# Peptides against a protein of PDB entry 3ESW, part 27

Target 1, 322 residues: chain A of PDB entry 3ESW
Amino acid sequence: NNIDFDSIAKMLLIKYKDFILSKFKKAAPVENIRFQNLVHTNQFAQGVLGQSQHLCTVYDNPSWHSIVLETLDLDLIYKNVDKEFAKDGHAEGENIYTDYLVKELLRYFKQDFFKWCNKPDCNHCGQNTSENMTPLGSQGPNGEESKFNCGTVEIYKCNRCGNITRFPRYNDPIKLLETRKGRCGEWCNLFTLILKSFGLDVRYVWNREDHVWCEYFSNFLNRWVHVDSCEQSFDQPYIYSINWNKKMSYCIAFGKDGVVDVSKRYILQNELPRDQIKEEDLKFLCQFITKRLRYSLNDDEIYQLACRDEQEQIELIRGKTQ

## One batch from the design tools (peptide; aimed at target 1 D6 A9 L13 Y16)

Design b2_p16_4 (made by RFdiffusion4)
Pose (drawn by RFdiffusion4):
Structure b2_p16_4 (pose): chain A 322 residues (1-322), chain P 16 residues (1-16); non-standard residues A184 YCM
Amino acid sequence: as target 1 above (322 residues)
Amino acid sequence: SSLEFRNFIDELEELA
């Protein structure tokens, strides 16, 4: 009995596909309550649910993608990307070009395109002039800035001239293309959209302890890659936990294809207690949403995606890539 | 469960 593995191996791969295609089916009302309910037992759940709604579908918008592309200096971007591909892009330029592009976009965005804003500059006094602004709090948007999905307008008084510069906080990333300034918040909103506009596979990563950033899928490294525009950073998920020494509890990724707990990629010391939601319930929550996010996908899509997810679990469950 | 099953398939392929 030379036991035939190749036979048994090729068989199973078949059986596995059925298991997978079954998993991403229906929404049998049994687990539906578990969902509709969990979202009332727990607010960390309503939190994730709400954000999934604001953040997964939103950046897939051709009208926006095109405006961003019109607006960006593609000649400059692609020239530099091409210049860096010139100084040899790995023996296998095997979709490595895509990585060189993301890196260059980070550079352009930071060195060139967008600018940080703690207190704003005085609108009437010069440009370099923010430390003579004392803040008078926050308030609602006026009529004009109400158009751009704004909730809070921080207002400031200039002690040198008396005028009041205001700093609306927008969520319309197309508006940010104009204003070209802000904090992680909008830096990240616009940068996610920018990444999506090159048709890249992109995600919004949310840290409960007030920071946001991106994840991009590198076909060259065939895994998700951490991208943080504020820090012009490429593949440095440790940056928060170690370099900054920031204490963190949870990290959640959002995208058109799903919602995934990516904590393990980032919270690699200074771990805070994860005391917000039964870990079993969180797994369920993401799975149900990811499943919901895929009813209209076909079998080949449902499967190929589920494998990428699995590849990711092993990466996180373990301590490394591959 | 799905990972365990897939890893079992990979082990069978390595033994093949």

Design b2_p16_4_s1 (made by RFdiffusion4, then SolubleMPNN; from b2_p16_4, 10 letters changed)
Fold by OpenDDE base, seed 2:
Structure b2_p16_4_s1 (fold): chain B 322 residues (1-322), chain A 16 residues (1-16)
Amino acid sequence: as target 1 above (322 residues)
Amino acid sequence: DLLKLRELIEELQKLS
């Protein structure tokens, strides 16, 4: 009796799909209670929830995408992408084009578009005067700064002219298209929006130890790829742990379709104590938020995302599949 | 367990 492997595979696939879909059904009352208790009793959980409420949705704004695309030198960007694709990309198929695009966006953003601001230039003395600036502290935004989601303003005094210069820490990425300067927060915020504006699947990665970066889902590589705009870095998740010898405890990725603990991708050595939340509770929290983010998706979308999530979890456990 | 099931399904599909 020839075993009908096709029939068995089809039957198993149906059962598997049903099982996966069952996990993404509306949360049971017990899960809701657990979630509420967790976010009310654990500060780290409350922080992750608060970030998810912003970071998972804020960049999915079509009007912002249009403004971004109108602001960038698209002719230059695509010229450079086409040039690099013409050299090496044809052999690898069309999916690699997007990797070239992200690499060019990293180059363009760092080299041509945005500026690192450790200290602001003096508003009175002009360009290249940051060396003369002394920090006086931080204060709340004024009425104008408050229009652009500004939480804090760093205050600097010029040692040369004695004037005060304000460095508002804007969280409005559209304002950052104008100011074109900042630190890791501003860089990552605007760059996340830029990547989203090209229709890419992007996550914002928050590290508890005061750094932030992006992940892009490469269709060519069929995985999430580390992207750091500050470093012009593509697929170098090791730079923090190895190159910087940075100590880290948590890296959490925030995307429209989920919240994922990606610590295993980036924390390769010098791991700090993970004492902010129980591992089981963090896993539950991320899954619960992810489930909520997917409530409006159809069964096929849920299934495809679940397959992607599973593949990512395998990657995070096994390391790079060679 | 789910990974194993998926792997099994993929293997069965290759045999068909």
Scores: peptide ipSAE 0.028, ipTM 0.643, DockQ to the pose 0.724
OpenDDE base, seeds 1, 3, 4, 5: peptide ipSAE 0.028, 0.025, 0.024, 0.027; ipTM 0.669, 0.654, 0.638, 0.666

Design b2_p16_4_s2 (made by RFdiffusion4, then SolubleMPNN; from b2_p16_4, 10 letters changed)
Fold by OpenDDE base, seed 2:
Structure b2_p16_4_s2 (fold): chain B 322 residues (1-322), chain A 16 residues (1-16)
Amino acid sequence: as target 1 above (322 residues)
Amino acid sequence: DLIKLRELIKELQEKA
């Protein structure tokens, strides 16, 4: 009796798909109650929810993508990508081209486009005067600064001329295309938008210990890839734990299709206590938000994303980037 | 269990 393996595989695949799809159906009343109770009783959960409401959707703005593409030197970028692809990429197929693009965008952004701003230059004394700047504290935005989603303004006094310079912490990434300066928050915010503007699948990663970066889904590598614009880093998730010896507790990735605890990718040593939420509740929260983000997707899209999620979970458990 | 099922499906598809 020749076992019809094809027939069995097809039957199992159907049942498997149905099972996966059943998990992404509308939340049961009990799940809604659990979610509401969690976000009302746990501050960390409320924070994750609040971030998801912004970060999961804000970068999916076609008008912003157009503005980005009009602002960047695309000729330079693609020239460099084509050059690197021509050297090494042809053997690996077309999917690797996007990895070269992301690497060039990292280079371009750090070297040619954006500036790190520890302290602002003095508005009166001009360029390279940040050394003369003394912090006076922070205040609320003025009427002009408030137009660009500014939560706080850092105030500096010039030791040379005595004038005050304002460093508004803009959250509007379009304003950042103009200012072209900031710290990790501004860098990651604008760079996330830049990557999205090229049609890439991107997540914003929030670390509780005051750092932020991106992840890009590489079709070539078939996984989420660490991307840090501040560091010009591609696929180096170890830099925080190992190179910086940074202590961390939580890394949460926010994307249009889901919210994922990616702590296991980045917290390789020096783990801080994870005492902000129960692990089960965090898992539930991320799954619940992810389910909500996928409510408008069709069954095929849901299934494909679920397969990707499963592969990521395997990766995070095994610790092997194979 | 789902991972095992997916692996099994792949194995069955490769044998078909």
Scores: peptide ipSAE 0.028, ipTM 0.628, DockQ to the pose 0.711
OpenDDE base, seeds 1, 3, 4, 5: peptide ipSAE 0.026, 0.023, 0.026, 0.027; ipTM 0.647, 0.600, 0.625, 0.644; seed 5 fails the geometry check

Design b2_p16_4_s3 (made by RFdiffusion4, then SolubleMPNN; from b2_p16_4, 10 letters changed)
Fold by OpenDDE base, seed 4:
Structure b2_p16_4_s3 (fold): chain B 322 residues (1-322), chain A 16 residues (1-16)
Amino acid sequence: as target 1 above (322 residues)
Amino acid sequence: DSIKLRELILELQKKA
């Protein structure tokens, strides 16, 4: 009797799909209680939730995308992408073009567009005066700075003229298109928006040890790819643990479709204690938030995302970037 | 367990 393996596979896939979809149904009362208790009792969980409420949705703004695309030198960007694609990419299919685009955006952003700001220039003395600036501390935003989602303002005194210069830490990425300067936070924030503006699947990665970067879902590589705008880095998740010898405890990725603990991708050595939350509770939290983010999606979308999640989990467990 | 099931299904599809 020829076993119809195709029919068996189809039946199994149907059952599997149903099983996956069942996990994404409305949360049971017990899950809601667990979630509420967790976020009310655990500060780390509360922080993850708070970040998810902002980072998972803020970049999905069509108006912002338009402003970004109007601000960037698209002619230069696409010229460079086309040049590199024509050399190497045509044989590997259309999906690789997006990888070249992201690589060029990294180049463009770091080399041509945005600036690292350790210290601001003196507002009175002008350009190239940051060496004369002494930090006095941080304060809350003024009325003008508050318009641009400013959480804190770093205050500097000029050693030459004695004047005070304010360096507002803007969280409004549209304001960052104007200021074109910052540290890892501003870099990652604006660069995340830039990538989203090209219609890419992007996550914001928060590291507890005071760094942030992006992940881009490469359709060519069929996985999440490390992207750090500060480092002009593409697919180099090891740079923190290995190159910097950085000690880290948590890396959490925030995207429109989910929240994922990606620590295993980046923490390759020198792991710090993961004592902020129980591992099971963190897993539950990320899954619960992810489930909420997907409530409006149809069954096929949910299933496709779940398949992607499973593939990522396999990658994270095996430590093999495919 | 879900990962194993998916792998199994994909293996079955390759045999079909």
Scores: peptide ipSAE 0.049, ipTM 0.746, DockQ to the pose 0.790
OpenDDE base, seeds 1, 2, 3, 5: peptide ipSAE 0.031, 0.034, 0.041, 0.034; ipTM 0.714, 0.712, 0.722, 0.713

Design b2_p16_5 (made by RFdiffusion4)
Pose (drawn by RFdiffusion4):
Structure b2_p16_5 (pose): chain A 322 residues (1-322), chain P 16 residues (1-16); non-standard residues A184 YCM
Amino acid sequence: as target 1 above (322 residues)
Amino acid sequence: SLTDLRLLAEEHLEES
């Protein structure tokens, strides 16, 4: 009995596909209550649910993608990307070009395109002039800035001239293309959209302890890559936990294809208690949403995606890539 | 799990 593994191996892969295609089916009402309910037991759940709605579908918008592309200096971007591919781009330029592009976009965005804003500059006094602004709080948007999905307008008084500069906080990323300034918040909103506009596979990563950033899929490194525009950073998920020494509890990724707990990629010391939701319930929550996010996908798509997800679980469950 | 068995099956086929 030379036991035939190749037979048994080829078989199984077949059986596994059925297991997978079954998993991503229906929404049998049994687990539906578990969902509709959990979203009332727990607000961390409603939190994730709400954000999934604002953040997964939103950046897939051709109208927007095009405007961003019109607006960005593609000649410049692609020139530099090409210049860096010139100083050899790995023996296997095996979709490595895509990585060089993301890196360059980070540079352009930071060094060139967008600008940070703690207190705003005075609108009437010069440009370099923010530290003579004392804030008078926040309030609702006026008629004009109400168009751009704004909730809060921080207003400031200029002690040198008396005029009041205002700093609306927008969510319409197309508006940000114009204003070209802000904090993680909008830096990240626009940068996610920018990444999506090159047709990249992109995600919005949310840290409960007030920071946001991106994840991009590198076909070259065939895994998700941490991208933080504010820090012009490429593959440095440790940056928060170690370099900054920031204490963190949870990290959640959002995208067209799913919602995934990516904590393990980032919270690699200074771990805070995860005391917000039964860990079992969180796994369920993401799975149900990811499953919901895929009813209209076909079998080949449902499967190939589920494998990428699995590859990711092993990466996180373990301590490393591969 | 079925996932572990699958990974082992793929690994074995790559070695063969």

Design b2_p16_5_s2 (made by RFdiffusion4, then SolubleMPNN; from b2_p16_5, 9 letters changed)
Fold by OpenDDE base, seed 2:
Structure b2_p16_5_s2 (fold): chain B 322 residues (1-322), chain A 16 residues (1-16)
Amino acid sequence: as target 1 above (322 residues)
Amino acid sequence: SLLELALKAKEYLKKL
């Protein structure tokens, strides 16, 4: 009896596809009740939900993508990408070009485009005057600042001229294309939009311990890749736990197609207590939000994403980037 | 798991 391995393989794939699709069907009433109870009773769950409502969708704006592409020096960017790709890329296939693009965008953003702002320069004294700035505290936005999704404004007094300088913490990434300065929040916000503007699969990673970064899905590496615009870092998930010796409890990735606990990728040592939510409830929450984000997708898209998710879960368990 | 079987099946089908 020649075992028709091809027929068996096809049957297994069909049954597996059906099984996966069954998990992504509309949530049962019991799951909706569990979700509602969780977000009403657990503050961390409510925070994750609130972030997902913004971060999973805000960057999928074609108008913003056009504005970004019109603002960046695309000629310089592609010249540099083409130069690096021409050295090594032809042997590794076309998919590696996107990795070179992300690496150049990291370089361009940090070196040529955006500025780190610990303290603002004095609006009266001009450039390189941040050393003379004393923080006075924070206040709400004024009428102009409020137009650009500003939650808070840091207030500084110049020790030289006595004038007040405002540093509004804008959450509008289009305003950040103009201001071209900020801290990790502004950097990650605008850089996430930049990556999205090139048609890339990108997630925004929130760390509970006051840092944020990106992940990009590399078709070449066939996995999610750590990307930190502040650090000009590509594929260095260890930098926080190892290089910074940072203590962390939660890293949550927010993308258009899902919400994923990526803590295992970044928390390699110095793990803080994960006491904000039960692990089973966090897993349920992320899966439930992910399921909702995929409700409009077809069966093939759902299946492809589910295969990607499962590969990521295997990676996160094994701790080995292949 | 059904996944492991499906992944093995997928790898098998890619080698054909």
Scores: peptide ipSAE 0.024, ipTM 0.581, DockQ to the pose 0.722
OpenDDE base, seeds 1, 3, 4, 5: peptide ipSAE 0.023, 0.019, 0.015, 0.020; ipTM 0.596, 0.579, 0.471, 0.577

Design b2_p16_5_s3 (made by RFdiffusion4, then SolubleMPNN; from b2_p16_5, 9 letters changed)
Fold by OpenDDE base, seed 5:
Structure b2_p16_5_s3 (fold): chain B 322 residues (1-322), chain A 16 residues (1-16)
Amino acid sequence: as target 1 above (322 residues)
Amino acid sequence: SLEELVRLAKEYLKKL
C-alpha cells in the first residue's frame, strides 16, 4: 500500500489548525469563574490583569504614532540604517533591515534623544546642576502635571539656590517626547511607543524587581528579541542575571496579542522565590488574558500567533536565548 | 482520527 505521505501531512496540518483554533474559542463558564476567583483572591494576578489592561492597548494609538514620527529625526535614523544595511544586510535578506532599524533606534534614543534622570537639574540654576539636588520626598501631581498621566512627583531642593524643583514621573509618552528625560519607566514607556510607531511587534516586559524593558519580534531571527533602551541593548537577555547579578522572580511580557511569562529568558541565576502565585494559575492567567486579546482576530491570524507562541515556548524550554 | 494521522506521521519520520 503506497502510503501517500503528502496527503497524510496535509490532513495532519488541517487537523492541527482546527485543534489550535479550538483553544481560542470563547472561554467556557468554568474558565471565567476560575479567572474571576483568581484575580479577586490573588494580588499578583490582579496586578498582572491591571497592567495588561493598560500596556496591551495603550501603544496602539495612530495619533501617537504620527506625533512620534513627526518628532524623531527620521532622515538621520534611516540614513544610519541604510548605511549599516548596505554593509552586510543585502546578503541576509530584507527582513534584517528591521533589526538594523531597532539597533539604530536604540542608538538614537540613548545618544541623541533621551536622557537618564537620576536627579533633575535645578529649574533656577539651569543645566548640569543635578549634583546640587537633594531629594525631599514625593507628592501627588499638581493641576498641570495631572494632565499628563502623572501619579507621582519627586521633590528636590537645590543646595546652591535653595529653590524647589519638581520631577513629575509622567506616564504620558507624548509628554516624554517633550521632557526627554526619565528613569527605566520613562525610557521603556516612550521607547515602546517609538518601536510601535514604526509598525513593529513589541512587548513591554515588566520585572517584579523594579526594572522594565522591551521585546521586539524579529522577522529575521524569527523570535522575540530582548531590547533595553536604557542599556542600548539588543538581544542580550543575560545582562540582568549575569552582568548585574540581579535577583529576579518574575518577568512578564505585555503585548497587543498576548501576555507571556518570559522569566525563563531573563532569570538565568539568582532566582528569587516565585511565591506570589501558583505556577499553574499564572500560566492559566496569561493564557486567559491572551485569549481575550485575540477574540477579534480571524482564524488565520489566530493560527499564526499560536504558531509563534509554540515556537517561543520551545525556545524558553530549550534555553536557546543564551 | 488525529491519533491515526500522528501515528502515520511518526512512522514516516522513522523511515527518513
Scores: peptide ipSAE 0.041, ipTM 0.501, DockQ to the pose 0.271
OpenDDE base, seeds 1, 2, 3, 4: peptide ipSAE 0.019, 0.021, 0.009, 0.016; ipTM 0.521, 0.530, 0.476, 0.524

Design b2_p16_5_s4 (made by RFdiffusion4, then SolubleMPNN; from b2_p16_5, 9 letters changed)
Fold by OpenDDE base, seed 2:
Structure b2_p16_5_s4 (fold): chain B 322 residues (1-322), chain A 16 residues (1-16)
Amino acid sequence: as target 1 above (322 residues)
Amino acid sequence: SLLEEVRKAEEYLKEL
């Protein structure tokens, strides 16, 4: 009896695909009840859900992508990418070009395009006057600021001229293309949109301890890559735990195709207590939201994403970015 | 924020 190993392998692959696809079917009534109970009883779960409703979809806006591409100096960007790719990239294949693009976008964004705003300059005294600014607190947006998804406005008084300067914390990334300044929130928000505008697979990473950054899926490296626009950092997930000695409890990645606890990638030391939610409930929550985000995808897309998810989970367990 | 303090420290260290 010649065992047709090829036929058996094909049958096993089909059964495996069916098994994987079965995990992404519509949530059972019991899962819906568990989800509802979790988000109603756990504040952290409610926060993750609320963030997912915004961050997983807001950047998938073709109109915004066009505005971004029209605003950036694409000639400069591609000139620099082509220059670096021509030196090193031909030996590594075409997929590495996108890594060079992301690295150049990090450079361009930090050096040429966007500004860190610890304190605003005085609107009356002009540039380089932030040293003269005293914080008075925060207030709600005015009628103009409210047009650009502004939740809070920081108020500063100039010690030199006595005038008040407003620093609105805009959440509209298109407004940030105009203002070209902010802190980690504004940096990450706009930079996430920029990366998405180039057709890249991008996640927004929220850290509970008041930081945010991106992840980009590198086809060359075949994994999610840490990207921090504030730091001009590519593939340096250790910078927070090691270089900054930052204490952290949770890092949650939000993308169009899923919500993932990526804490293991970034929390290498100085781990804070993970007491906001049970680990099983967090895992369930992320999986449940991820299933919902994938409901419109076909079986092949679901299968490919599930394979990517498994590889990421293996990476996160092994701790070796090879 | 802690990040503002860390960045100030990093900028300070780059100017040294």
Scores: peptide ipSAE 0.019, ipTM 0.441, DockQ to the pose 0.011
OpenDDE base, seeds 1, 3, 4, 5: peptide ipSAE 0.006, 0.000, 0.014, 0.000; ipTM 0.389, 0.383, 0.429, 0.352

Design b2_p16_6 (made by RFdiffusion4)
Pose (drawn by RFdiffusion4):
Structure b2_p16_6 (pose): chain A 322 residues (1-322), chain P 16 residues (1-16); non-standard residues A184 YCM
Amino acid sequence: as target 1 above (322 residues)
Amino acid sequence: SESEELVKELEEKLEE
């Protein structure tokens, strides 16, 4: 009995595909209650549910993608990307070009395109002039800035001239292309959209302890890569937990293809208690949403995606890539 | 062998 593994191996891969295609089916009403209900037991759940709605489908918008592309200096971007490919892009330029592009976009965005804003500059006094602004709080948007999905307008008084500069907080990333300033919040909103506009596979990563950033899929490194525009950072998920010494509890990724707990990638010390939701329920929550996010996908798509997800679980469950 | 390890991994996945 030379036991045939190649037979048994080829067989199973077949069986596994059925198991997978079954998993991402229906929404049998049994687990539906578990969902509709959990979203009332727990607000961390409603939190994730809400964000999944604002953040997964939103950046897939051709109208926007095109405006961003019109607006960005592609000649400049691609020139530099090409210049860096010139100084030899790995023996296997095996979709490595895509990585050099993301890196350059980070540079352009930071060094060139968008600017940080703690207090705003005075609108009437010069440009470099923010530290003579004392804030008078926040309030609703006026008629004009109401168009751009704004909730809060922070207003400031200039002690040197008396005029009031205002700093609307927009969510319309197309509006940010114009204003070209803000904090993680909008820096990240626009940067996610920018990444999506090059057709990259992109995600919005949300840390409960007030920071947001991106994840991009590097076909060259065939895994998700941490991208933080504010820090012009490429593959440095430790940056928060170690370099900054920031304490964190949860990290959640959002995208067209799914919602995934990516905590393990980032919360690698200074771990805070995860006391917000039964861990079993969180797994369920993401799975149900990811499953919902894929009813209209076909079998080949449902499967190839589920494998990428699995590859990721092993990466997180373990301590490393591969 | 590689195929033996693969069979074990797939069986474990289907048991899940």

Design b2_p16_6_s1 (made by RFdiffusion4, then SolubleMPNN; from b2_p16_6, 6 letters changed)
Fold by OpenDDE base, seed 4:
Structure b2_p16_6_s1 (fold): chain B 322 residues (1-322), chain A 16 residues (1-16)
Amino acid sequence: as target 1 above (322 residues)
Amino acid sequence: NKNEKLVKELLKKLEE
C-alpha cells in the first residue's frame, strides 16, 4: 500500500495551520482576567503594556513616511547602496539589497544626518561649545516644546557667556527631523521611523537599563537583525554585553505584529536579576499583546508570522546569532 | 513556506 506521503503531508500541514490559527483566536475570558490582573498588580507589566500601546503602532503613519522620504537625501543613499551592492558582485533583485540599504541608512544617519548630543551647544556662542555647558537640571516643557511630545527639558548654563540653553527631549520624530540631535532615545525613535518609511519590518527594542535600539527583519538572512543607529551597528547583538560589559535584565522588542522578549539575543553575560515579573507572566503578557495586535490579520498573515515567531524562538534558544 | 519544506523533509525521512 503506497502511502501517499504527499497527501499525508498536505493533510498534516492543514491540521498544523489550523492548530496555529487556533492559538490566535480571540482570547478566552480566563486569559482576559489573567491579563487584567497582571497589568493591575505588576508595574513592569503596566510599563510593557504602555510601551506597546505606543511603540507597536506609532511608526505606521504614511504621512510621516512621506515626510521622512522628502527630508532624506535619497539620491545619495541609493547611490551609495547601489555602489556597495555592485562592488560585492550581487545581481539586481537579490533580497540582500535591503541589508545594504539598512547599512547605508546607518552610515548616512550617523555621519551625514543626525548628531549625538551629550550636552547641547550654547545657543549664543554657537557650534562646538558643549564643553562649556553645565547642567542645571531638568524641567517640564514650555508651551512651544509641548507641541512636539516633549516629556522633559534639560537645562544648561554656558560657563563662557552665562546664557541658558534648553535641550528639550522631543518624542515627536518629525520634530527630530528638524533638530537632528539627541541621545539613544531620539536616535532610535527617528531611525525606527526612517526604516519603517522604506517599508521595512522593524521593531523597537527597549532595554530596562537605559538603552534602546532597533531590529530589522532581513529577508536575506530570514531573521531579525540587530540594528543600532548610535553605533552604526548591523547584526552585532553582542556589543552591549561583551564590548560594553553592560549589565542587563530585560530587552523587549515592540513591533506592529508583536511584542517579544529578546533578552536572550542581547544578554550574553552580566545578567541582572529578572525579578520585576515572573517569567511565565512575562511570556503570557507578550503573547497576549501579540495576539491582540494580530486580531485584524487574515489567516495567511497570522500563519506566516507564527512561523517567524517559531523560528525566532528556536534561534534565541540555540544562541545562533553568534 | 519553511514549515512546508520541513514537513516535506520529514516526510522524505519517513520514506527512508
Scores: peptide ipSAE 0.021, ipTM 0.501, DockQ to the pose 0.092
OpenDDE base, seeds 1, 2, 3, 5: peptide ipSAE 0.017, 0.014, 0.019, 0.007; ipTM 0.506, 0.466, 0.490, 0.430

Design b2_p16_6_s2 (made by RFdiffusion4, then SolubleMPNN; from b2_p16_6, 9 letters changed)
Fold by OpenDDE base, seed 1:
Structure b2_p16_6_s2 (fold): chain B 322 residues (1-322), chain A 16 residues (1-16)
Amino acid sequence: as target 1 above (322 residues)
Amino acid sequence: NPNKQLVEQLLKKLEE
């Protein structure tokens, strides 16, 4: 019997699409109960939910995108991108241009735009005086600092002049365009917004062990790519586990279209106990939040994203990120 | 037949 594999394949593709779409229908009552119980009983789950409510949507602000693009030296950025792109003679196709753009944005941000702030300079003594600064502790924001989503202000005393310098930890990325300084939190926050302002698919990656970075979806590489603005790093997910010998337990990616456990991409050795939540419950939580984020999308968008998700899961299982 | 492999893959995915 000549099995018509062509006809069967067409039929199964339709059935598969319908099956995938069925997974993104409104949650059943039992799933809602499981979700509510999980976030009320598990602190880690509550933390992931809380982060998703902010990080998945906050960067989708057209007004902020305009302000970013007006603030950056676009002429310099595109000049450098065009220069690097021209070296390849267009042999790799147009999709590689966005990889060059992200690499230049990493360079521009670290070298020309933003500054690492371990300790602030003294407001009285001026530049390069951070070595004279002694931490006195942290306090709440004043009336002016409170305007820019500031939860904590670090207080420093100058050993030379005795004056107090305040280092507010701003969470408003538009304020960071003015201050142009911070640690990993401020770097990742503003850099995530910068990448989003160029119309790129970007995720914010939270590591439980006090680091944060980005992922960019490369159309050229057809995968999520590690991006760390602090390190000027592109496609080097191994830097934490291997180069830093960092011990880690969880890496969670937050994007407009989903929440994904990306721990397998970054935790290559020195894995800490994953004891904050059951693996099945974490998988359920991320899928449940992702499903909610996709409720407004059409069937074709849902299907395309589901196919992308599947390819990422295969990549993560096989360790083929590099 | 490339479609034979596709059929086998799709059947596995539908069973998951």
Scores: peptide ipSAE 0.236, ipTM 0.885, DockQ to the pose 0.900
OpenDDE base, seeds 2, 3, 4, 5: peptide ipSAE 0.032, 0.037, 0.180, 0.031; ipTM 0.653, 0.577, 0.868, 0.647

